Peptides against a protein of PDB entry 5HB3. Designs and how they scored, part 46

Target 1, 150 residues: chain A of PDB entry 5HB3
Amino acid sequence: RQMQDRCMSEYNQRIRNAPEGSIDPFRMACYKIIGRCDLSNRSLDGLQTDVNDWIWLQFNLARETDRSLELAGESYGLAELQASIREIGLKHFPKTAAEDTNGSFGMFFYLQILAGMFEQAIAYLYPFSYVDAVHFAIALTYYGLLRPVD

## One batch from the design tools (peptide; aimed at target 1 F93 N102 M107)

Design b1_p28_7_s3 (made by RFdiffusion4, then SolubleMPNN; from b1_p28_7, 13 letters changed)
Fold by OpenDDE base, seed 1:
Structure b1_p28_7_s3 (fold): chain B 150 residues (1-150), chain A 28 residues (1-28)
Amino acid sequence: as target 1 above (150 residues)
Amino acid sequence: SAAALASLSPLEKKRLEFLKKLLEELMS
């Protein structure tokens, strides 16, 4: 608790008092991950990250614990991550094959899989690539990760 | 927490285990 309070204090102080561009993005990332500071801002400003780095961060910030037991700090769970992925999908990715001009559907499929949204991922992929959707559905079912269709 | 995991369905537990393995592979 004392360490978390210290991290929170330092994080807030740096955000408020540091000159623009002088803050080490890696240091800020450490405060966010270790101290659970400012979880409402789920991006790392000033860091060049790919999709894998981004999703890794989201999972590190996520806690599958009962929020009622959290004594201090901010909480962020898998449900919030999944909500974020859904929101990103609605805003930035094609909804139909006709809207797909750059082949970005695969990236959104990938994000949904990484977020554990398996049924939604398969449903999304199906209109873009029937063959791939079937193969992934079979594989996920084989490993017991996909709910069988009643 | 153990309590949080206990409340998950068997399917959800399997999904979490799978995701954990994927994350480990992505970090390697």
Scores: peptide ipSAE 0.095, ipTM 0.628, DockQ to the pose 0.023
OpenDDE base, seeds 2, 3, 4, 5: peptide ipSAE 0.088, 0.077, 0.088, 0.086; ipTM 0.618, 0.603, 0.623, 0.619; seed 5 fails the geometry check

Design b1_p28_7_s4 (made by RFdiffusion4, then SolubleMPNN; from b1_p28_7, 16 letters changed)
Fold by OpenDDE base, seed 3:
Structure b1_p28_7_s4 (fold): chain B 150 residues (1-150), chain A 28 residues (1-28)
Amino acid sequence: as target 1 above (150 residues)
Amino acid sequence: DAAALASLSELEKKQLAFKEELLKSLMS
């Protein structure tokens, strides 16, 4: 607790008092990832990042812990991440094969798989590639990750 | 084969552009 409190204090001090552009973005990233500071801001400002970095960050920031034990006073777990992915899907990804202009359906499928949204991922993939969807469904079922539909 | 490779390259280019746009949106 003491270490985390110290990290939070330093993070807040720097973000409030440091001149613009003077903050080491890598140090701030460390405070965010290790110190769990400012979890509501799930981005790394001042760093050159790509979508893979964003994905990595989301999963690293997500913690399955009791909310009462979260020292940062903020809760961000798998459920919140899954909700975010659903929202991203609705906003940015094709819903049907006819809407697929840039071949991005696979990325959304990938995001859902990473987030453990297996049933939704298979259902989404099926109209784009039924063969792939069936293969993934078989594999996921074999490993006990896909729930049968009654 | 050349046409197939060209098609794949164009698709990759579109996907890259999409990833950049997506990231911009996610960070806003």
Scores: peptide ipSAE 0.328, ipTM 0.763, DockQ to the pose 0.688
OpenDDE base, seeds 1, 2, 4, 5: peptide ipSAE 0.301, 0.305, 0.295, 0.302; ipTM 0.743, 0.745, 0.742, 0.744

Design b1_p28_8 (made by RFdiffusion4)
Pose (drawn by RFdiffusion4):
Order: C-alpha cells, then structure tokens, then sequence
Structure b1_p28_8 (pose): chain A 150 residues (1-150), chain P 28 residues (1-28)
C-alpha cells in the first residue's frame, strides 16, 4: 500500500510532470513496469523498441484480481487486454484473403492466441488457411482450450 | 508509434513465421 502510493505519486510529480529530456527513458520505463504507473498509456516512449516489446508490455502490465472488489484506479487484466487486441484487429488487420497480400493475418492470429482468444483466433484464421486452423483447433481441443458448441 | 510499428511489421510479414510462433505458444 505504501510503496504503490509513493511510487505512483513520485512518478506523476517528479517524472511525468518533470522537465522533458531530463529523466532517463529507461528509468521511466522501470517505474511504469514496477509500479504499474499510468496503465492508460502502455507504451515504451524514448526507447528503440519493436512490436514485440509493445506486445510484451501489454501482458507485463496485466494483472488478474478476484472479481469481488475495487482496485486503486482502473483495472487492467486479461479482459482489458483482449478488448485492446480486438480493436487493433479491426483497425490494422484484414478479415478476408482478398484484403491480405503480405501474409500479415498471421500476426493478428498470433496476438489472439497470446491473449487466450482461442475461439476468435481459430475463426479468424480459417478463411486464410483452413488447414492450419483445423489443426490448431485440434491442438487446443486436446488440452481443453476451445469452447465447443453443444 | 503503434500504428507505425504494425505497418512496418506488416510490410515484411510472413504468415509461416507467425503461424509457427502461434503453434509454439499453443504447444507451451
């Protein structure tokens, strides 16, 4: 309780609202991770990072809590992470084979798998490659990670 | 930015690459 309050306040007063270009980029990153500061802007600004660093941060900052009482601030768990993956799908990725030329649909399928969006990930992949979708569903069904119809 | 990162990833994307990575995740 103490450390979360001190760390959150310290980050807001002495880092976010501090002179720009003065605070080490990695240090700001360390505070965002350790203290989960500013869950509203989950980015690694000021660092040479790629898409995998962004993906990692989304999960790294995610935490699951019992659905019984409040958290300090807004919650960020698997549910919120999935909601974010969904909008990225509509905005940046195709749904039909006609919209895809480079083979990028595989990235969105990969993102949905990471987020545990198994039903949606298989349904998304089928139109691009039914063979791979069929077998990935077999792999998931074997371990019990695919909700079937009654 | 995120849009730029996604656009850059898609410009050089290979479906086999991401499907292999997804299979590894599924196997794990």
Amino acid sequence: as target 1 above (150 residues)
Amino acid sequence: SLDELIAAAKATANADHYLTRALEVITA

Design b1_p28_8_s1 (made by RFdiffusion4, then SolubleMPNN; from b1_p28_8, 11 letters changed)
Fold by OpenDDE base, seed 3:
Structure b1_p28_8_s1 (fold): chain B 150 residues (1-150), chain A 28 residues (1-28)
Amino acid sequence: as target 1 above (150 residues)
Amino acid sequence: SLDELIAKAQATADAAVYLEKAREIILS
């Protein structure tokens, strides 16, 4: 796309040549979203964002395509997003009920659900809330989203 | 940074709220 190419060119030019503090973060965000620029850096610097904004961006940038077909020369798909969620879990979230002091297990469960990691999400939730895990498992199974566990 | 985003979110995290959000996603 012409617009994508233009965004890529402008993004690269500004990143390399623009004086510090002169770059409009909103414009750069547009370049990243439309032009898929610099996919190795999937964040919006200089903007007030939260975890919802972050996850929204990840999904918008994720593509199911071969790296060879990417104009940016980079590939970022669902698998990479799921890997990121796993890493986030390992780093920031309680692994057992005994480690849960802030009740943040629900947030990680939510992130896993968003990323389609249903089996892992249920397995994670189970030790924190048996009842909720069972209810979610039933629902996911009903919709054909949860595979049987051996 | 992502670490900062997660830390900020965890500061006010409510498991019940996120479980409900998950329910909404699945049932949508």
Scores: peptide ipSAE 0.441, ipTM 0.917, DockQ to the pose 0.851
OpenDDE base, seeds 1, 2, 4, 5: peptide ipSAE 0.008, 0.025, 0.028, 0.014; ipTM 0.387, 0.502, 0.505, 0.420

Design b1_p28_8_s2 (made by RFdiffusion4, then SolubleMPNN; from b1_p28_8, 11 letters changed)
Fold by OpenDDE base, seed 4:
Structure b1_p28_8_s2 (fold): chain B 150 residues (1-150), chain A 28 residues (1-28)
Amino acid sequence: as target 1 above (150 residues)
Amino acid sequence: SLDELIEEAKSTAKAEEYLEKAREVILS
């Protein structure tokens, strides 16, 4: 709590007093991860990161707690993450097999799985790979993560 | 940016790779 409060305090101070982009990217990352500051900006600008780092960040920032009990100044729950993934899908990934060029659909499927969007993930994968979709559907059903529909 | 990261990942990654990652997540 003390560290979090400190991060928030420093973040607010720096945002007010420092030009944009002047804050150390690593420090900014700490403000986001530890202090949960400015979660509307969930990127790590100025750092050499890849998509895996981004994925890691999103899931670490995601919290599913009672807002009234949350110590963080801002909340970013699973629902918001799922919404973000949905938007990413709309923007960056093929909607149909005909739009697929290099098999990027797999990445979006993976993101949906990570975000617990199992039904949507299967539905998305189906037109790209029937076999894979069925296999995943069976597996997800077995683990109680997918609701079978008649 | 996120957009750049995603586009970079899309350019290099195969569907099979991410499907395998998904399998690992589910089976873990």
Scores: peptide ipSAE 0.415, ipTM 0.911, DockQ to the pose 0.864
OpenDDE base, seeds 1, 2, 3, 5: peptide ipSAE 0.401, 0.406, 0.404, 0.405; ipTM 0.906, 0.909, 0.908, 0.909

Design b1_p28_8_s3 (made by RFdiffusion4, then SolubleMPNN; from b1_p28_8, 13 letters changed)
Fold by OpenDDE base, seed 4:
Structure b1_p28_8_s3 (fold): chain B 150 residues (1-150), chain A 28 residues (1-28)
Amino acid sequence: as target 1 above (150 residues)
Amino acid sequence: SLDELIQEAQSTAKAEEYLEKARKVILE
């Protein structure tokens, strides 16, 4: 808590004194992760990161907290993350098997699974790979993560 | 940018790899 408060204070001070882009990227990352500052910008510009780093960041930033107890000025939970994943899907991933050229549908499926979007994930995967979709549907159902269809 | 990250990932992405990752997530 003390660290969060300090991060927020420093963040606000730096934002007032200099453009945000002038802040050290590593420090900015700390402000985001620890202080939950400026969660509307969930990218780490200026750092050499890959998609795995991005995924890691998104899930670490996603928290379900009581608004009344929220120390940060911004909230970002699972619902917001799921919305983000949906938008990513619409923008960057194939919608149909005909649009798939390199098998990137798997990545989007993975993102949906990580985000707990199980029904949507299965529905998405089905036209790309029937066998895999059924496989995952069975597994998810077994673990109580997917509602079976009668 | 996110767009660039996704594009980069897509260029090397194998469906089987990500499906396996998903499988591991579910099994954990």
Scores: peptide ipSAE 0.400, ipTM 0.894, DockQ to the pose 0.872
OpenDDE base, seeds 1, 2, 3, 5: peptide ipSAE 0.389, 0.395, 0.395, 0.397; ipTM 0.891, 0.893, 0.893, 0.894

Design b1_p28_8_s4 (made by RFdiffusion4, then SolubleMPNN; from b1_p28_8, 13 letters changed)
Fold by OpenDDE base, seed 4:
Structure b1_p28_8_s4 (fold): chain B 150 residues (1-150), chain A 28 residues (1-28)
Amino acid sequence: as target 1 above (150 residues)
Amino acid sequence: SLDDLIKEAQSKAKAEEYLKKALEVILS
């Protein structure tokens, strides 16, 4: 893709020559999303964003690594995203029902579902809501997304 | 920062809302 190559070229030029923080945040976003530049930093500083924007960004940056035909750029696949979600969970979300105050466990459950971490999502939800966990387990199994445990 | 985003989200989070969203994802 010509746009990707252009983004990479411009990014490399600017990162070397421009002071830190001088690049327009929107342009930086383009470099990341289109050009796959500097994916080690998956946040968009300088933009008014919320958690939904962050989620959107993570999934847009996530790509399959099996593309032998993929042009030059950094790789950030589903596995890396899943790892990130796991780390976020450990850091920011309640681990037990006793730790839950605002019902934020639902958000982490949602993130895991988005990331295809179905077994982990159910396991996580179970201590917070047995009923919901069972219902989701049934649904996920029905759609072939969950591996039933015998 | 991500920390701030998560904290903000948590302050407004309702489990039911996110469970509903999760269900929508599964059914989509």
Scores: peptide ipSAE 0.318, ipTM 0.874, DockQ to the pose 0.872
OpenDDE base, seeds 1, 2, 3, 5: peptide ipSAE 0.301, 0.308, 0.316, 0.283; ipTM 0.864, 0.869, 0.872, 0.853

## One batch from the design tools (peptide; aimed at target 1 K91 H92 N102 M107)

Design b1_p29_1 (made by RFdiffusion4)
Pose (drawn by RFdiffusion4):
Structure b1_p29_1 (pose): chain A 150 residues (1-150), chain P 29 residues (1-29)
Amino acid sequence: as target 1 above (150 residues)
Amino acid sequence: ATLDASVARMTAHREAGEPQLQAALEADA
């Protein structure tokens, strides 16, 4: 309780609202991770990072809490992470094979799998490659990670 | 063997999509 308050406040006063270009980029990153500061802007600004670093941060900052009482601030768990993956799908990725030329649909399928969006991930992949969708569904069904119809 | 081939195909598709998603994240920033 103490450390979360001190760390959150310290980050807002002495880092976010501090002179720009003065604070080490990695240090700001360490605070965002350790203290989960500013869950509203989950980016790694000022660092040479790629899409995998961004993806990692989304999950790294995610935490699951019992759905019974409040958290300090806004919650960020698997549910919010999935909602974020969904909008990235509509905005940046195709739904039909006609919209895809480079083979990028695989990245969105990969993102949905990471987020546990198994039903949606298989349904998304089938139009691009029914063979792979059929067998990935078999792999998931075997371990019980695919909700079937009654 | 079919699952190994599916994984290999999808890994290649994933790796092809990484530059597109990276460019999209930079454009949205």

Design b1_p29_1_s1 (made by RFdiffusion4, then SolubleMPNN; from b1_p29_1, 18 letters changed)
Fold by OpenDDE base, seed 4:
Structure b1_p29_1_s1 (fold): chain B 150 residues (1-150), chain A 29 residues (1-29)
Amino acid sequence: as target 1 above (150 residues)
Amino acid sequence: SALEEALRRLQERAEAGKPVLQKALEEEK
């Protein structure tokens, strides 16, 4: 908490006093991740990032914290992340097996699983790979993450 | 096991989808 407060304080100070783009990108990342600063911008400008970095960042930024305890003025939780994943899926990933050319559906499935969207993930995977969907459904059910189908 | 193979396939497919996600993220910028 002390570190978070410090990060937030420094971030606010720098935003007010520093020219645009003058803040070190790594420092900015620290302010964002630790200090929960400027959560509306979930992209790290000025850093060489790939998909893995993006995924990591999104899930680390998403916190299940009581809003009353959140020090940051902005909140970004699992619900917001799930909404983002849904949006990405709707815009960029195949909806049917006919639209799939290289098996890219697996990534969207993966994102949904990471975001705890288990039922949606299985439902999405089913038309692409029945066998895999069934196996995953069994596994999720075993761990109590998926409701059994009636 | 069958489950392990399924997981392996899904992992491979997820990897195959990285370029799609990368493109998506670039377009959203």
Scores: peptide ipSAE 0.344, ipTM 0.872, DockQ to the pose 0.861
OpenDDE base, seeds 1, 2, 3, 5: peptide ipSAE 0.336, 0.338, 0.333, 0.293; ipTM 0.869, 0.870, 0.868, 0.834

Design b1_p29_1_s2 (made by RFdiffusion4, then SolubleMPNN; from b1_p29_1, 18 letters changed)
Fold by OpenDDE base, seed 5:
Structure b1_p29_1_s2 (fold): chain B 150 residues (1-150), chain A 29 residues (1-29)
Amino acid sequence: as target 1 above (150 residues)
Amino acid sequence: DVLERVQKRLKERAEAGKPVLQQALLEDK
């Protein structure tokens, strides 16, 4: 918390006083990750990042705490992340097996699982891979993450 | 164990979708 407060303070000061582009991108990344500054922009400008970096960033920024418990002025929680993943899926990933040409469905399944969207993930996977869907459903049920049909 | 098997399968399935996600992120910027 103390570190976060310091980051926020420095961020606010630098944004107001520093020339545009003069702040080190790595420092800006620290302000974003630790200080949770400018969460509306969930990218790291000026840094070369890959898919894994993006995934890591999204989940670190998405706090599991309630919005009311957010220490930063801006809030970005699991619900917002889930919404983002849903939108990504709708725009860029196959919706049916017929649309899938390269097996990309697995990534969207993966993102949904990471985001705790278990029921949706299994439902999505089922038409692409019946065997895997059943396998994951059993596993998720075993760990209490998926509710069996009543 | 079950967890290891799940993780392995999950990673294997996700790998093929990395280019799609990468492209998606570029387009949404």
Scores: peptide ipSAE 0.308, ipTM 0.840, DockQ to the pose 0.608
OpenDDE base, seeds 1, 2, 3, 4: peptide ipSAE 0.287, 0.304, 0.295, 0.300; ipTM 0.822, 0.837, 0.824, 0.836

Design b1_p29_1_s3 (made by RFdiffusion4, then SolubleMPNN; from b1_p29_1, 19 letters changed)
Fold by OpenDDE base, seed 4:
Structure b1_p29_1_s3 (fold): chain B 150 residues (1-150), chain A 29 residues (1-29)
Amino acid sequence: as target 1 above (150 residues)
Amino acid sequence: SLLEESLKRLEERYQKGLPVLQKALEEEK
């Protein structure tokens, strides 16, 4: 990708020549998203972002491309994102209905769905809301995203 | 529909989860 190459080139030049922190945050974001630069840092320093921005960023960075064809020196795909989401869930979200105090499980369910972790998402939701889990399972099955139980 | 109702509930719970995720992200920084 020509655009990606240009971004990477500019990024490398700026990293070498520009004082630390002097790069425009928006430009840095572009280098990250388009140029796939510095994927180890999946945050946008210097920009005021919220959770929604974070979610958006994670999924945009997690490109499903053949790593062998990826021009970037670093790779960050769906698998890595899924792993990250799992870790977030383990650390910060309720694991059982008994642990749920504010209904926050919905967010973790949502993240799993977005990441294509459908079976895990349904399994997770089930103890919190049986009815909802069933409804989503049916829906996912209808759209071919979840295998029905034989 | 029943699914729509489920989606509505999910949305409500999603909103409740926003602060939790925000806090989580802050702690990871």
Scores: peptide ipSAE 0.339, ipTM 0.871, DockQ to the pose 0.876
OpenDDE base, seeds 1, 2, 3, 5: peptide ipSAE 0.331, 0.339, 0.332, 0.337; ipTM 0.868, 0.871, 0.869, 0.870

Design b1_p29_1_s4 (made by RFdiffusion4, then SolubleMPNN; from b1_p29_1, 18 letters changed)
Fold by OpenDDE base, seed 5:
Structure b1_p29_1_s4 (fold): chain B 150 residues (1-150), chain A 29 residues (1-29)
Amino acid sequence: as target 1 above (150 residues)
Amino acid sequence: SLLQESLERLQKRAEAGKPVLQQALLEEK
């Protein structure tokens, strides 16, 4: 992609020649999103972001295509995003219904669904809400995203 | 529908989890 190449070129030049922190945060965000520069840092420094922004960013950075087909110098795929979500869930979200104090399990379920972790998402939701898990499983099965149990 | 009701509940629970995720992201920085 021509735009991506330009972003990478500009990023490489500016990161070397500009004083640290002098680059416009919005421009830096463009280099990251379009140019896929410095994907090891998946935050947007200098910008006020919320949870929705973070979610949007992660999914835009995580390419569904094979790494071998990426034109970017750095790769960040769905597998890495799934691993990140799993880690966040493990550290910060309730593991069982007994641990749920505020009903936050829905967010982790949502993240897993977005990341295509359907089986794990349903399994996770089941102890919190049997009915909802079953309904969602039926829906996913209907759309061919979940295989029914034989 | 029952499915719609389930989706609505799950959306509410997802919203309830936003502060948890926000805190998680802050801690990982």
Scores: peptide ipSAE 0.422, ipTM 0.903, DockQ to the pose 0.837
OpenDDE base, seeds 1, 2, 3, 4: peptide ipSAE 0.414, 0.418, 0.416, 0.419; ipTM 0.901, 0.902, 0.902, 0.903

Design b1_p29_2 (made by RFdiffusion4)
Pose (drawn by RFdiffusion4):
Structure b1_p29_2 (pose): chain A 150 residues (1-150), chain P 29 residues (1-29)
Amino acid sequence: as target 1 above (150 residues)
Amino acid sequence: AAAAEATAEAAEQWEQFEEELLEKLREEA
């Protein structure tokens, strides 16, 4: 309780609203991670990072809490992470094989699998490669990670 | 030799795609 308050306030006053170019980029990153500061902007600005670093951060900052009472600020769990993966799908990835030339649909399928969006991930993949979709569904169904129809 | 050249070209296109996706995600952030 104390640390979260001190860390959140310290980040806002003495880092976010501090002279730009003065604070170490990695240090700001360490505060965002350790204190989960600024869950509204989950980026690694000022660092040489790639898409995998961005993905990792989305999950790293995610935390699950019992759905019974409030959290300090806005919550960020698997639900919010999934909502974010969905919009990235509409904006940046194709739905039909005709929209894809480079084989990029696999990235979105990979993202949906990471987020546990198993039903949506298999349904998304089937039009691009029904063979792989059929077998990945078998792998998931075997462990019980695919909600079937009644 | 031709298969090695096609694999190298496909890897370059993939790396470019990852960079373009990251720039789009940064713009949205």

Design b1_p29_2_s1 (made by RFdiffusion4, then SolubleMPNN; from b1_p29_2, 18 letters changed)
Fold by OpenDDE base, seed 2:
Structure b1_p29_2_s1 (fold): chain B 150 residues (1-150), chain A 29 residues (1-29)
Amino acid sequence: as target 1 above (150 residues)
Amino acid sequence: AAEEAEKEAREKKRKEFLKELLKKLKEEA
């Protein structure tokens, strides 16, 4: 709690008083992860990052807990992340195999699985690979993660 | 040599794709 409070306090101070672009990107990352500051901006500028880093960040920022019990000033949960993943899929990933020139469908499938969007993930994978979709459906059902009916 | 060149070209293309994807992902976050 003390660490979080210190991060939030310092973040607010720097946002108000520091010249634009003068905040250290690594310190900003700490404020995001530990202090949960400014969760509306879930990207970190000024750092060498890749897609895996982005994924890691999103899931670390997303807390699967009751918002009423969260001590942070801002809340961001799995539901919001799932909504974001849906939007990403609609805008940036292929809908059919004919649209996929780079084999990117697997990345979106992966994102959906990580986000617990199992039914949607299988439905998405199906037109790209029937066999893989069936195999994943069987596996997810076996572990009780896939609902056969709504 | 040709095989290595093709491999490098594929890797470059993959890196460029991932970079563009990251840019798009950041736009949504």
Scores: peptide ipSAE 0.307, ipTM 0.788, DockQ to the pose 0.552
OpenDDE base, seeds 1, 3, 4, 5: peptide ipSAE 0.298, 0.266, 0.257, 0.301; ipTM 0.782, 0.767, 0.759, 0.786

Design b1_p29_2_s2 (made by RFdiffusion4, then SolubleMPNN; from b1_p29_2, 19 letters changed)
Fold by OpenDDE base, seed 1:
Structure b1_p29_2_s2 (fold): chain B 150 residues (1-150), chain A 29 residues (1-29)
Amino acid sequence: as target 1 above (150 residues)
Amino acid sequence: SVEEELKRLEEKIREEEKKKLLEKLKEEA
C-alpha cells in the first residue's frame, strides 16, 4: 500500500511536469502495474509487446476482491475483461465462416481461451472448424476446464 | 494437452494477424 501511494504521487508529479511521451515506458509500466495508476488506459505505450503481454497485463490489472483497497479509486475485474473481449469480438472478428475474409477467427478463439472463456471459445470455433472445436472440447473437458453442456 | 494445442494454434496464426489484433486490443484498452 505504501508503495502504491508513492507510485501514485510520482505519477501525478510526472504527468504535470514531464513533456508528453517523455516518461520512461518501463517506469510507466511500474506505475500502472504496481501503483494502479490511470487504469483507464490499460496499455503500455512505448514498449514492444504482443498479445500475450496484453493479456498478462489485463489479468494483473484485474481485481476480483476488495475493490475498496484500490487507491486509485478504479476497479476492474475479470468479468469486465471478459466483457471487453466479447465486445472486441463483436467489433473486429467474423461471426460466421462466410464473414471470414482473412482467417482471423483463430485469433479470437485464442484470445478467448487465454481469458478463460472456454465455453464461449468452443462455441465460437465450432462453425469455423468442427474438428478443431471437438478436439479442444475434449481436451478442455479432460482437464476440467469445460463445463458440461445442459 | 490444451497447452500443446494452443501452441500449435498460435504457430499457425500469421504474425500480421497478431499485430492487427494487438492494435485492435490497444484501441479498446
Scores: peptide ipSAE 0.123, ipTM 0.670, DockQ to the pose 0.255
OpenDDE base, seeds 2, 3, 4, 5: peptide ipSAE 0.116, 0.119, 0.108, 0.105; ipTM 0.649, 0.658, 0.645, 0.650; seed 3 fails the geometry check

Design b1_p29_2_s3 (made by RFdiffusion4, then SolubleMPNN; from b1_p29_2, 18 letters changed)
Fold by OpenDDE base, seed 5:
Structure b1_p29_2_s3 (fold): chain B 150 residues (1-150), chain A 29 residues (1-29)
Amino acid sequence: as target 1 above (150 residues)
Amino acid sequence: MKEELERKKREEERKKFEKELLEKLKKEA
């Protein structure tokens, strides 16, 4: 708790007082990940990253904590992440096989699986790849993760 | 050789898409 408060204080001071371009992006990343500072900004500025790094960050920032106990006053959990993934899907990924030009549907399927959106993931994958959707559905059902409609 | 070339092309297109997606995600997050 004291560490988090210290991180927040240092983070805020640096953002407000440091000249542009003088802030160490790695240090700022540490404040965000470890100190949970500025959770409204879900990216690491000034770092060379790829989409996998972004995914990793989103899931690390998400916490299943009681909002009443959140010291930073900012809460970001799995529900918010799932909502974000839904929005990402609507904006940036194909809705049908006819719209798919580069096979990007697989990445959105992957994001949904990571977020535990199993039913939605299978439903999404089915029109793109029937065989794969069936195989994943069988596996997810076997492990009790898929909730088929009765 | 043709198949390998096509595979490489698809991979490059995927990487391009991922980069563009990342930029969009950073702006929206």
Scores: peptide ipSAE 0.403, ipTM 0.829, DockQ to the pose 0.745
OpenDDE base, seeds 1, 2, 3, 4: peptide ipSAE 0.330, 0.402, 0.385, 0.328; ipTM 0.786, 0.831, 0.823, 0.788

Design b1_p29_3 (made by RFdiffusion4)
Pose (drawn by RFdiffusion4):
Structure b1_p29_3 (pose): chain A 150 residues (1-150), chain P 29 residues (1-29)
Amino acid sequence: as target 1 above (150 residues)
Amino acid sequence: TEEALQDEFWRLYKEHEAEMNAFLSELLS
């Protein structure tokens, strides 16, 4: 309780609202991770990072809590992470094979798998490659990670 | 803020799109 309050306040007063270009970029990153500060802007600004660093941060900051009472601030768990993956899908990735030329649909399928969006990931992949979709579904069904129809 | 995060993801992905596509093509094969 104490550390979360001190760390959150310290970050807002003496880092976010501090002189720009003064605070080490990695230090701000360490605070955002350790204290889960500013879950509204889950980026790694000021660092030479790639898409995998961004993805990692989304999961790194995610935490699951019993759905019974409040959290300090806004919650960020698998549910919110999935909602974010969905909008990235509509905005940046195709749904039909005609919209894809480079083979990028695989990245969105990969994102949905990471987020546990198994039903949606298989349904998304089938139009691009039914063979791979069929077998990935077999792999998931074997371990019980695919909700079938009654 | 959420739209900025999506734009950042897309910008970072375009920089490594060929590499990521080659990796994922091998995984799907």

